# Peptides against a protein of PDB entry 3NZW, part 55

Target 1, 212 residues: chain A of PDB entry 3NZW
Amino acid sequence: TTTLAFRFQGGIIVAVDSRATAGNWVASQTVKKVIEINPFLLGTMAGGAADCQFWETWLGSQCRLHELREKERISVAAASKILSNLVYQYKGAGLSMGTMICGYTRKEGPTIYYVDSDGTRLKGDIFCVGSGQTFAYGVLDSNYKWDLSVEDALYLGKRSILAAAHRDAYSGGSVNLYHVTEDGWIYHGNHDVGELFWKVKEEEGSFNNVIG
Target 2, 222 residues: chain B of PDB entry 3NZW
Amino acid sequence: QFNPYGDNGGTILGIAGEDFAVLAGDTRNITDYSINSRYEPKVFDCGDNIVMSANGFAADGDALVKRFKNSVKWYHFDHNDKKLSINSAARNIQHLLYGKRFFPYYVHTIIAGLDEDGKGAVYSFDPVGSYEREQCRAGGAAASLIMPFLDNQVNFKNQYEPGTNGKVKKPLKYLSVEEVIKLVRDSFTSATERHIQVGDGLEILIVTKDGVRKEFYELKRD

## One batch from the design tools (peptide; aimed at target 1 T21 V31)

Design b2_p21_7_s3 (made by RFdiffusion4, then SolubleMPNN; from b2_p21_7, 10 letters changed)
Fold by OpenDDE base, seed 2:
Structure b2_p21_7_s3 (fold): chain B 212 residues (1-212), chain C 222 residues (1-222), chain A 21 residues (1-21)
Amino acid sequence: as target 1 above (212 residues)
Amino acid sequence: as target 2 above (222 residues)
Amino acid sequence: MEMTDANGSARPELEKLLASY
């Protein structure tokens, strides 16, 4: 898996691959590793598929309950804290989760929290999470700047996942791409890695380690 | 050392069509190298036009199916005989599986039915309840033999339009029930040839708006 | 992620059956 999220002047970009594995077996190429908790809040999934799906779905329920009780959307900080507290209670039980909670509230603005099954909770501007994270960071860090245009930021997110899909055997399938703004998240499509790779290679003159 | 899990072999396969879905399984049940039964059905009609199979350790599979059937029953009690939708069934099964997260059911679960729009639906689960809706899924002993075939024949992976120099993919289209049944039969006959834990018989449950029908075909018994 | 049996022992064989992202 490779997931990433980063803040920039235009909000948040979230990009994830879609491969699931069971050992050396490719279990799926079409997994949705982003949960749309609400129109303003996303969760990403890396690690144990069931752990992520189950607890992030549960998180969604908790977020909805918050809205019902408080008549206000939950903050990204609070949502991520709920998840962090939950996984911390299971510390040592063998949960495997590497998650990013990404969203926008008027109070916080665009916000990203990293939460993992060790109970680590980090607020930050840039995170790559998963087995391909270092590959994604290689591209992302090399090209990131706060002042990216939305178009460039979207491309950078997509391109970083593509790099990870290229080098990480456990990442691939497609890129699911999101842009989060004050108006909510916008889904920017599913991009098949096979097609995307050749397109990017041709347009950039990149990936010269592969003979075209 | 005591192993609480067995492996009863077998293989299951689900394929969703446009307005139907199929879930098929062989009827062989084994332990190690011994055939326990040549006809032990592992695909079940669970009511509400939902068919289910949990392949792997049969004791766990049976337990899971029983629990799900019971869940369907209680759903009717609690919701004035409302039909359980396939997506809700999938969520329920996730909870059944994940409820045993730390002592999992040793099974690969597949369900099939129709979604709320009347479209064919197949959901597959890992042992602890991760799930995905897919057009097709193979599970069990010969899944590794069948799944690539399904990728090619259901999802048309690695197929291109002739004369396009590999630039135009074969377009996706739904398969007819007859085509799907043919693929299922070919899958299982092929799997039976190459896997000792698959054989004896093939039972196919076909879900349509008119209900669930069953078909049975003989497989090799060696 | 470590899967355990009824006695809490690690079960690598089961772990390999679990989907991972």
Scores: peptide ipSAE 0.352, ipTM 0.797, DockQ to the pose 0.066; fails the geometry check
OpenDDE base, seeds 1, 3, 4, 5: peptide ipSAE 0.340, 0.329, 0.325, 0.324; ipTM 0.783, 0.796, 0.786, 0.785; seeds 1, 3, 4, 5 fail the geometry check

Design b2_p21_7_s4 (made by RFdiffusion4, then SolubleMPNN; from b2_p21_7, 12 letters changed)
Fold by OpenDDE base, seed 4:
Structure b2_p21_7_s4 (fold): chain B 212 residues (1-212), chain C 222 residues (1-222), chain A 21 residues (1-21)
Amino acid sequence: as target 1 above (212 residues)
Amino acid sequence: as target 2 above (222 residues)
Amino acid sequence: MEMTDPNGSARPELAKLLASY
């Protein structure tokens, strides 16, 4: 898996691959590793598939309950804290989760929290999470600027996942791409890695380690 | 060290059509190299037009299916005989599986039915309850032999339109029930040839708006 | 988070069956 999220002048970009594995077996190429908790809040999934799906779905329920009780959308800080508190209670039980909670509230603006099954909770501007995270960081860190246009930021997110999909055997399938703004998240499509690779190679003159 | 799990072999296969779905399984039950039964059905009609199979350790599979059937019963009691939708069934099964997260059911679970729009639906689960809706899925002993075939024949992976120099993919289309049954039969006959844990019989449950029907075919009894 | 092992389980045989992201 490779997931990433970063803040920039235009909000948040979230990009994830879609491969699931069981050892050397490709279990799926079409997994949805982003949960749409509400129109303004996303969760990303890396690690144990069931752990992530189960608890992030549970988180969605808790966020909805908050909205019903408080008559206000939950903050990104509070949503991430609920998840962090939950996984901390299971510390040592063997949960495997590497998550990013990404969203927008009027109070916080665009916000990203990293939460993992070790009980770590971090607020930040840039995170890559998964077995391919170092490959994604290599591209993302080299090209990241706060002042990126929305178009360039979307491309950078997509391109970083593509790099990870190319080098990490446990990442691949497709890139699911999101842009989070003041008006909520916008889905920017599913991009098959097989097609995207050749397109990017041709347009950039990159991936010269591969002979077509 | 004591292993609480057995492996009863077998293979299951789900394919969703436009207005139908199929879930098929062989009827062989084995332990190690011994055939326990040549006809032990592992695909079940659970009511509400939902068919289910949990393949792997048969004791765990049977327990899970019984729990789900009971869940359907209680759903009717609690919700004025409302039909359980396939997506709700999938969520329920996730909870059944994840409820044993730290001592999992040793099974690969597949359910099939129709979604609320009347479209064919197949859901597959890992042992602890991760799930995905897919057009097709193979599970069990010969899944690694069958799944690539399904990728090619159901989802048309690596197929291109003639004369396009590999630039235009074969368009996705729904398969007829007859085409799906042919693929299922070819899958299981092929798997039986190469895997000792697959054989004896093939039972196919077909879900349509009119209900569930069953078809049976002989496989090699080797 | 260290994501070098896609299959985390206390039981090796079961680990091979668990899906990982």
Scores: peptide ipSAE 0.324, ipTM 0.788, DockQ to the pose 0.088; fails the geometry check
OpenDDE base, seeds 1, 2, 3, 5: peptide ipSAE 0.316, 0.324, 0.323, 0.309; ipTM 0.782, 0.797, 0.796, 0.785; seeds 1, 2, 3, 5 fail the geometry check

Design b2_p21_8 (made by RFdiffusion4)
Pose (drawn by RFdiffusion4):
Structure b2_p21_8 (pose): chain A 212 residues (1-212), chain B 222 residues (1-222), chain P 21 residues (1-21)
Amino acid sequence: as target 1 above (212 residues)
Amino acid sequence: as target 2 above (222 residues)
Amino acid sequence: DEEIEKLLAESEEARQPWSFS
């Protein structure tokens, strides 16, 4: 798995791969590792497929309950804490999840929280999570500027996941892109590495190793 | 020490057509190198036009299918006999499985039916509730032998338009019920040839707007 | 024999819990 989310001038970019594994067995190439908590909240998934899916879906129900009760959209900080505190209750039981809660509120602006099953909860501008996280860091860190255009930022996030899907045997399938502004998240498509790789290689001239 | 799990072999397969779906499984049940039965059904009609199979440790598979069938019964009791849609059944199965997160049903489960638009649908599950809707899926012992074949023959993976210099992918025309039954039978004759836990018989459940139909085919018994 | 053992090992692996890592 490879997931990333980063803040910049134009808001937040979220990109994930779509590979699921059972060891060295490719279980699926078409899994959704991003969950749309609500129009302004996204959650990313890495780790145990069932733990992530189950608890992030549950998180969505908890956020919805907060809106009914408080008549107000839940903050990114509070939403990430609900998951962080839940996972902490299970510390030592073997839950396995690397997660990112990304969203926008008038009160907080663009906001990103890293939350994992160790109970770690961190606010930050840039995170890459999963077995392929270092590969995505390598490309993302060396081309990142706060002042990226929405177009360039969307591409960097896409390119970074692509770098991870190429080098990490446990990442791949397709790339799912999102952009987060104060008007909520905008889905930017599902890009199959099977075609995205060759297209990027030709147009960019990169991936200069692999023979085409 | 006591091991609460065992492996009863078997292989299951699910393919979704435009307006139908199929869930197939061999009828052999095994423990180690012996055959417990050459005919022990493993794919079930659970009502509301849903078929399911939980393959792996059979005791767990039976307990799960039994619990789900009872779930559909109560769904009717509590919701004025409303039909349980396949998507709803999938989320329900997720909770049943995740409910044993710390002592799992050791099964790989697949269900099939039609979605609310009458389209064919297949869902497959992880032992602890991880699930996704798919076009086709092989489960069980020969899953590693069969799933590559389905990626090629069902979703036309790695196949291109001849003479397009590998530029144009083979279009995703959709399979009829006849063409699907062929792929299923070929899949199981192939799996019976290369995997010692697959054989004896093949039982297919076909689901359409008209309900659930069954077809049976013999397999090599060796 | 070696082929049967390989296929059984692959079968056991395919039945493991799915992960995104």

Design b2_p21_8_s1 (made by RFdiffusion4, then SolubleMPNN; from b2_p21_8, 7 letters changed)
Fold by OpenDDE base, seed 2:
Structure b2_p21_8_s1 (fold): chain B 212 residues (1-212), chain C 222 residues (1-222), chain A 21 residues (1-21)
Amino acid sequence: as target 1 above (212 residues)
Amino acid sequence: as target 2 above (222 residues)
Amino acid sequence: SAEVEKLLAEAREARKPWSFN
C-alpha cells in the first residue's frame, strides 16, 4: 500500500493505490483506500483492511452524530482524535492501522492528521503511509513546494504513487486521486497504473529501468 | 495440539452480470485427504434475492450463514418487511465477521444479488470483514487457479483489440447469463482437474429480478 | 490466552486477512 496526503497553497492532495494483498497473493487491484466521511473530510487506509474499513466507517458515524448534535461539522482535529482515542483503547490488541484524516473546516483550514494503531497522532503538511511510503517520499519530497499549482500538485500526488507502485510489490492497481478545498473534496479519477506508467514514461522520458 | 480451525476445502465463485448475478460452489467437503461428502451444498439462498457462501472451515461458514439468515429475519421484523438491500447485507456481514475480529470465522465469504438499480452485484469478504463490491471473485481452495482466469475472461485483463499493437484494450462489457454459466463451468471443471479439494458437483445459484434459480452439474469424483 | 493467540497466528498464515500494507 501507498497512501499520501500533502498540503499546499491550493488545499490538500490525497492519492492512494488500490492493491490489497494476502501475503504474496494479490487479493484485489481495485480496493478503495479512501473513505469519504463527509463532503469535507477524507480518511485513508493502510494496514489491516478490515481494521481500517470497520473503524473508519465507525468514525464516519461518529462524525455524523457530532454534526447532528452540535449542528456543525466536526473538526479534523476532533475527528482524528476520536479515531486516535479508539485505537489507543485497543492498543496491544493487534489492530493494524495507518491512517490519514484529511479535511477542511472554516476554523482549521486544510488539515491533515496522521493516526496509527500505536496511538500516534500527528498533525502535518506531508505524509506518506504504507509499505511504499519511502518510494513516494522520494518523488514527493524532491518536487514538493507550497506554491504548486493545483494541476502540478495533482500530478505530483499521482506521480508519487506511481513511483511507489513501480517499486513496491505491495502497491499497485490504480491511483485514486483527490483534491480537498474549502468547497470540499473533489475526486480526480481512477488512474490505472499500467496505462499511467507508459504514459508517464513516454511524456517524461522517465522509468528508464524499463525498456519500452 | 488442539486446532480450533479445520479446512473443509471447496471453491466458490461469484460473477455479476448486468441484470443478474451468479454464485457457484462445488459440493465437495473434505478433511485433510478424506472426502466427508460429495454433496454438501455451500451456496445458500438467504432471502431478499441474496445468495451467500462462506467457504473454508465449514462449521464457521454454516454458523455465519445462519447468523446472517437470522439477521435478515430480524431486519424484516424491525423494518416492516422491508427488503434488505445487497449493500446493507454486505455491511451487516462485515459486522458479523468483525465481531469475531480476535477469533475470526475461518472463511472467505461471497454474496451475490442485485443492487437497488437492478444491476448484478458481488461482494467478497476477508475472514475479518473487509469487503469490496466486484464484478467477479473466486474463493476457497482453487481461488488462485480461477481468479486469474476470471480476470482475463470477465474483466478482459491483458486483452487488446486485434490490430492495435497492444495499444487498445478490449472494452469492458457485461456477459450474458449463458456466457457466465459457461465460464463458471469451465472454471470448476479446470479447477477440479488440478485441485484435490474441488470436485464431485457444482451448484450454481442465479439471481435475477424474478428470484433465485439453481442449476446443478456433475464434476469429476476422483 | 497465549495458546489461542498462537493458534490464531498459525491460522493467519494459512488464511491471511487482506492487508493494505
Scores: peptide ipSAE 0.371, ipTM 0.818, DockQ to the pose 0.285
OpenDDE base, seeds 1, 3, 4, 5: peptide ipSAE 0.341, 0.298, 0.328, 0.300; ipTM 0.813, 0.813, 0.810, 0.806; seeds 3, 5 fail the geometry check

Design b2_p21_8_s2 (made by RFdiffusion4, then SolubleMPNN; from b2_p21_8, 9 letters changed)
Fold by OpenDDE base, seed 4:
Structure b2_p21_8_s2 (fold): chain B 212 residues (1-212), chain C 222 residues (1-222), chain A 21 residues (1-21)
Amino acid sequence: as target 1 above (212 residues)
Amino acid sequence: as target 2 above (222 residues)
Amino acid sequence: SEEIAKLEAQAKEAAKPWSFN
């Protein structure tokens, strides 16, 4: 798995691969590693697919309950804290989760929290999470600027996942791309890694380790 | 060391069509190298046009299917005989599986039916309840042999339009029920030749708007 | 209780190969 999220002047970019594995077996190439918690909040999945899918879906229900009770949208801080508190209760039980909770509220602005099954909860501007994270960081950190255009930021997110998909055997399938703004998340499509690789190689003159 | 899990082998296969879905399974039940039964159905009509199979350890599979059938009954009771949708069924099964997260059902679960738009739907589950809606899925012993074939024949992976130098993919299209049944039969006959845990018989459940139809075909009895 | 815990631990290990990640 490779997931990433970063803040920039235009909000948040979220990009993820779609490969699921069971050891050396490619279980799926089409897994949705972004959970749409609500129209304004995204969760990402790394680690155990069931753990992330189950608990982030549960988180969606908790977020909805908050909205019903408080008559306002839940903050990204509060949503991530609910998840963090839950996984902390299961500490040592063997949950495997590396998640990012991404959203945009008027109070917080664009916000990303990393939450994992070890009980770590971090607020930050840039996270790459999964077996391919180091490959994604290599591209992302080298090209990241706060002042990126939305177009350039979307491309950078996509390109960073592509780099990870190229080098990490556990990442691949497609890139799912999101842009998060104050008005909510916008889905920017599913990009097949096979097609995207050749396109990017041709356009950039990159990936010169692959000939032909 | 006591292993609470057995492996009863077998293979299951789901394919969604445009207005139908199929879920097929062989009827062989095995332990190690001993055939326990040559006719033990693995695919079940659960009502509400939902068919289900949980392949792996048969005791766990039977328990899970029984629990799901009970969930369907309770759903009818609580909701004035409302039909359970396939997406709601998938969510229910996730909860059944994840409820045993720390002592999982040792099964690969597939369900098939029609979605609320009348389109064919196949959902697959890991042992702990992650699930995905897919166009096709193989599960069980010969899944590694069948799934690549399905990728090629259902999803048209690595197929290109002639004369395009591999630049234009073969367009996705739904298969007819006859084409799907043929693919299922070819998949299981091929799997039977290469896997000892697959054989004896093939039962195919076809879900349409008119209900569930069953077809049976003989496989090798080796 | 200890026997159940042991069975659960074994079950977790046995299920890992089939868990999707």
Scores: peptide ipSAE 0.290, ipTM 0.810, DockQ to the pose 0.149
OpenDDE base, seeds 1, 2, 3, 5: peptide ipSAE 0.274, 0.275, 0.263, 0.229; ipTM 0.806, 0.813, 0.806, 0.807; seeds 2, 3 fail the geometry check

Design b2_p21_8_s3 (made by RFdiffusion4, then SolubleMPNN; from b2_p21_8, 11 letters changed)
Fold by OpenDDE base, seed 5:
Structure b2_p21_8_s3 (fold): chain B 212 residues (1-212), chain C 222 residues (1-222), chain A 21 residues (1-21)
Amino acid sequence: as target 1 above (212 residues)
Amino acid sequence: as target 2 above (222 residues)
Amino acid sequence: SAEVAELLAKAKEAAKPWSFN
């Protein structure tokens, strides 16, 4: 798995691969590794698919209960804290989760929290999470600027996942791309890695280790 | 060393069509190299036009299917005989599986039916309850032999339009029920030849708007 | 008993089913 999220002047970019594995077996190429918690809040999934899918879906229910009780949307800080507190209660039980909670509230603005099954909770501007994270960071850190245009930021997110898909055997399938703004998240499509690779290679003159 | 799980072998396969879905399984039940039964059905009609199979350790599979059937019954009691949708069934099965997260059911679960728009639907589950809707899925002993074949024949992977120099993929299209049944039969016939835990018989459940139909075919008995 | 629980825990860990990752 490779997931990433970063903040920039235009909001948040979230990009993830779609491969699931069971050892050397490619279990699926089409897994949705982003949960749409509400129109303003996303969760990403890395590690155990069932652990992430179950508990992030549960988190969605808790966020909805908060909205019903408090008559306002839950903050990104509070949503991430609920998940962090939950996984901490299961510490040592063998959960495997590396998640990012990404969203927008009027109070916080665009916000990203990293949450893992060790009980770590971090606020930050840039995270890559999964077996391919170092490959994604290599591209992302080299090209990241706060002042990126929305178009350039979307491309950078997509391109960073592509780099990870190329080098990490446990990442691939497609890139799912999101842009989070003050008006909520926007889905920017599913990009097959096979087609995307050749397009990027031609347009950039990159990936010259592969002969077309 | 003590092992709390058994393995009864077998293979299952689901394929979604446009207005139908198919779930198939062999009827062989085995332990190690000993055939326990040549006809032990593992694909079940659960009501509400939902078919289910949980392949692997048969004791766990049977327990899971029984729990789901009971869940359907209680759903009707609690919701004035409302039909359980296939997506709601998938969510329910996730909770059944994940409820045993720390002592999982040793099974690969597949369900098939129609979605709320009348389109064919197949959902597959890992042992701990992650699930995905797919056009096709193989599970069990010969899944690694069948799944690549389904990728090629259902999803048209690695197929291109002639004369396009590999630039245009073969377009996705739904298969007819006859085409799907042919693919299922070819898949199980081929798997039986290469895997000792697959054989004896093939039971196919076909779900349409008119209900569940069953077909049976003989497989090699070696 | 604690001994049986430990034995079962070891057996369950050794025979843990596969999962998607």
Scores: peptide ipSAE 0.353, ipTM 0.810, DockQ to the pose 0.129
OpenDDE base, seeds 1, 2, 3, 4: peptide ipSAE 0.383, 0.391, 0.393, 0.230; ipTM 0.806, 0.814, 0.815, 0.799; seeds 1, 2, 3, 4 fail the geometry check

Design b2_p21_8_s4 (made by RFdiffusion4, then SolubleMPNN; from b2_p21_8, 8 letters changed)
Fold by OpenDDE base, seed 2:
Structure b2_p21_8_s4 (fold): chain B 212 residues (1-212), chain C 222 residues (1-222), chain A 21 residues (1-21)
Amino acid sequence: as target 1 above (212 residues)
Amino acid sequence: as target 2 above (222 residues)
Amino acid sequence: MEEIKRLEAEAKEAAQPWSFN
């Protein structure tokens, strides 16, 4: 798995691969590793697919309950804290989760929290999470600027996942791409890694380790 | 060391069509190298046009299917005989599986039916309840043999339009029920030739708007 | 009975099925 999220002047970019594995077996190439919690809040999945899918879906229910009770959208801080508190209760039970809670509230602005099954909760501007995270960071950190255009930011997110998919055997399938703004998240499509690879290679003259 | 799990072998396969879905399974049940039964059905009609199979450890599979069938009954009681949708069924099964997260059912679960738009739907689950809607899925002993074949024949992976020098992929299209049944039969006959835990019989459940139809075919008994 | 429960618990912990990651 490779997931990433980063803040920039235009909001948040979220990009993830779609490969699931069971050991050496490629279980799926089409997994949705972004959970759309609400129109303004995304969760990402790395680690155990069931742990992430179950608890982030549960988190969605908790977020909805908050909205009903408080008559306002839950903050990204509060949503991530709910998840963090939950996984902390299961500390040592063997949950496997590396998640990012990404969203926009008027109070917080664009916000990213990293939450893992060790009970770590971090607020930050840039996170790559999963077995391919180092490959994604290599591209992302080298090209990241706060002042990226939305187009350049989307491309950078996509390109960083592509780099990870190329080098990490446990990442691949496709890139799912999101842009989070004050108006909510926007889905920017599913990009097949095979097609994307050849396109990027041709356009950039990159990936010269592969002969076309 | 005590192992609470057995492996009863077998293979299951789901394929979604445009207005139908198919869930198939062999009828062989084994333990190690011993055939326990040559006809032990593992694909079940659960009502509401939902068919289900949980392949792996048969005791766990049977328990899960029974719990789901009971869940369907309770759903009808609680919701004035409302039909359980396939997506709601998938969510319910996730909760059944994840409810045993720390002592999971040792099964690969597949369900098939029609979505709310009348389109074919297949959902697959890992032992702990992660799930995905897919066009096709193989599970069980010969899944590694069948799944690549389905990728090629259902999802048209690695197929290109003739004369395009591999630049244009074969377009996705739905298969007819006859084409799907043929693919299922070919998959299981091929799997039976290469895997000792697959054979004896093939039961295919076909879900349409008109209900669930069953077909049975003999497989090799060696 | 307690020893059996302990052994079962250890066996359950050791014999975890596969999962998707």
Scores: peptide ipSAE 0.334, ipTM 0.813, DockQ to the pose 0.108
OpenDDE base, seeds 1, 3, 4, 5: peptide ipSAE 0.324, 0.296, 0.324, 0.322; ipTM 0.805, 0.820, 0.815, 0.804; seed 3 fails the geometry check

## One batch from the design tools (peptide; aimed at target 1 G23, target 2 D126)

Design b2_p22_1 (made by RFdiffusion4)
Pose (drawn by RFdiffusion4):
Structure b2_p22_1 (pose): chain A 212 residues (1-212), chain B 222 residues (1-222), chain P 22 residues (1-22)
Amino acid sequence: as target 1 above (212 residues)
Amino acid sequence: as target 2 above (222 residues)
Amino acid sequence: MLRFNFEDWYAEKMAAEEADAA
């Protein structure tokens, strides 16, 4: 698994791979590691497939309950805390999840929170989570500027996940892109590494190792 | 010490067609190197046009299928006999499985039917509720032998248009019920050849808008 | 011939998911 989310001039970019594993066995190449909590809230998934899926779906129900009660969209900070506090209650029980809660609210602007099953909760501009996180950091950190165009930022996030899907035996499948503005999240497609790799290699001249 | 889990072998397979779906499984039940039964059904019609199989530790698979069938019964009781759609059944199974997160049903579960548009649907589950909708899925002992074959023959993976210099991928035309039954039977004869826990019989449940049909085929008994 | 063990398979799965969560 490789997931990343970063803030920049144009809002937030979220990118994830879609591989699921059972050890060295590729369980699936077509899993959704991003959950659309609501029109302005996204959650990313890494770790235990069932723990992430179950608790993040539950988080969506908790956020919806807040809107009905408070007649107001839940903040990114509060939404990430609900998950952070829930996971903390289970500390020591073996839950396994590296998560990112990304969204936008007039009150907070573009906002990213890293939340994991250790109970760690961190606000930040850039996060890469999962077995492939360091591979994504390598490409993302060396090309990141706050002033990236929406187009360039979307590409960097996509390219970073691609770098991880190439080097990490436990990452791959396809790349799912998202862009977050004050009008909510915009889905930017599912890019199969099976074609995305060769296309990027030709057009970019990178991945110069692998023989084509 | 006491081990609450055992392995009863068996292999299951699910393929979704445009307006149908199939869930197949061998009828052999094993413990270690012995055969408990050559015919012990492992794929079930749970009503509302849903078939399911929970393969792995059979006691857990039976408890789960029994609990799900009862769930459909109560769904009717509590919701004015509304039909439980396959998507709803999948989320329901997720909660049943995750409910034992700390003492799991040791099974790999697959269900099949039609979605609300009448299209074929297959869902497969992790032991603790992780699930996804798919075109096809192999589960159980021979899953590692069969899933690669299905990626090739069902979803045409790694296959290209001849003479297109590997540029044009083989189109994703869709399989008829006849072509699917062939892939299923071939899959199980192959699995019976290479895996010692697979054999004796093959039972397929076909699901259409008209309901659930069953077909049975013998397999090698060695 | 081949043999399968579901408990081993699940143990590997949990280990990989814990590593992924790290």

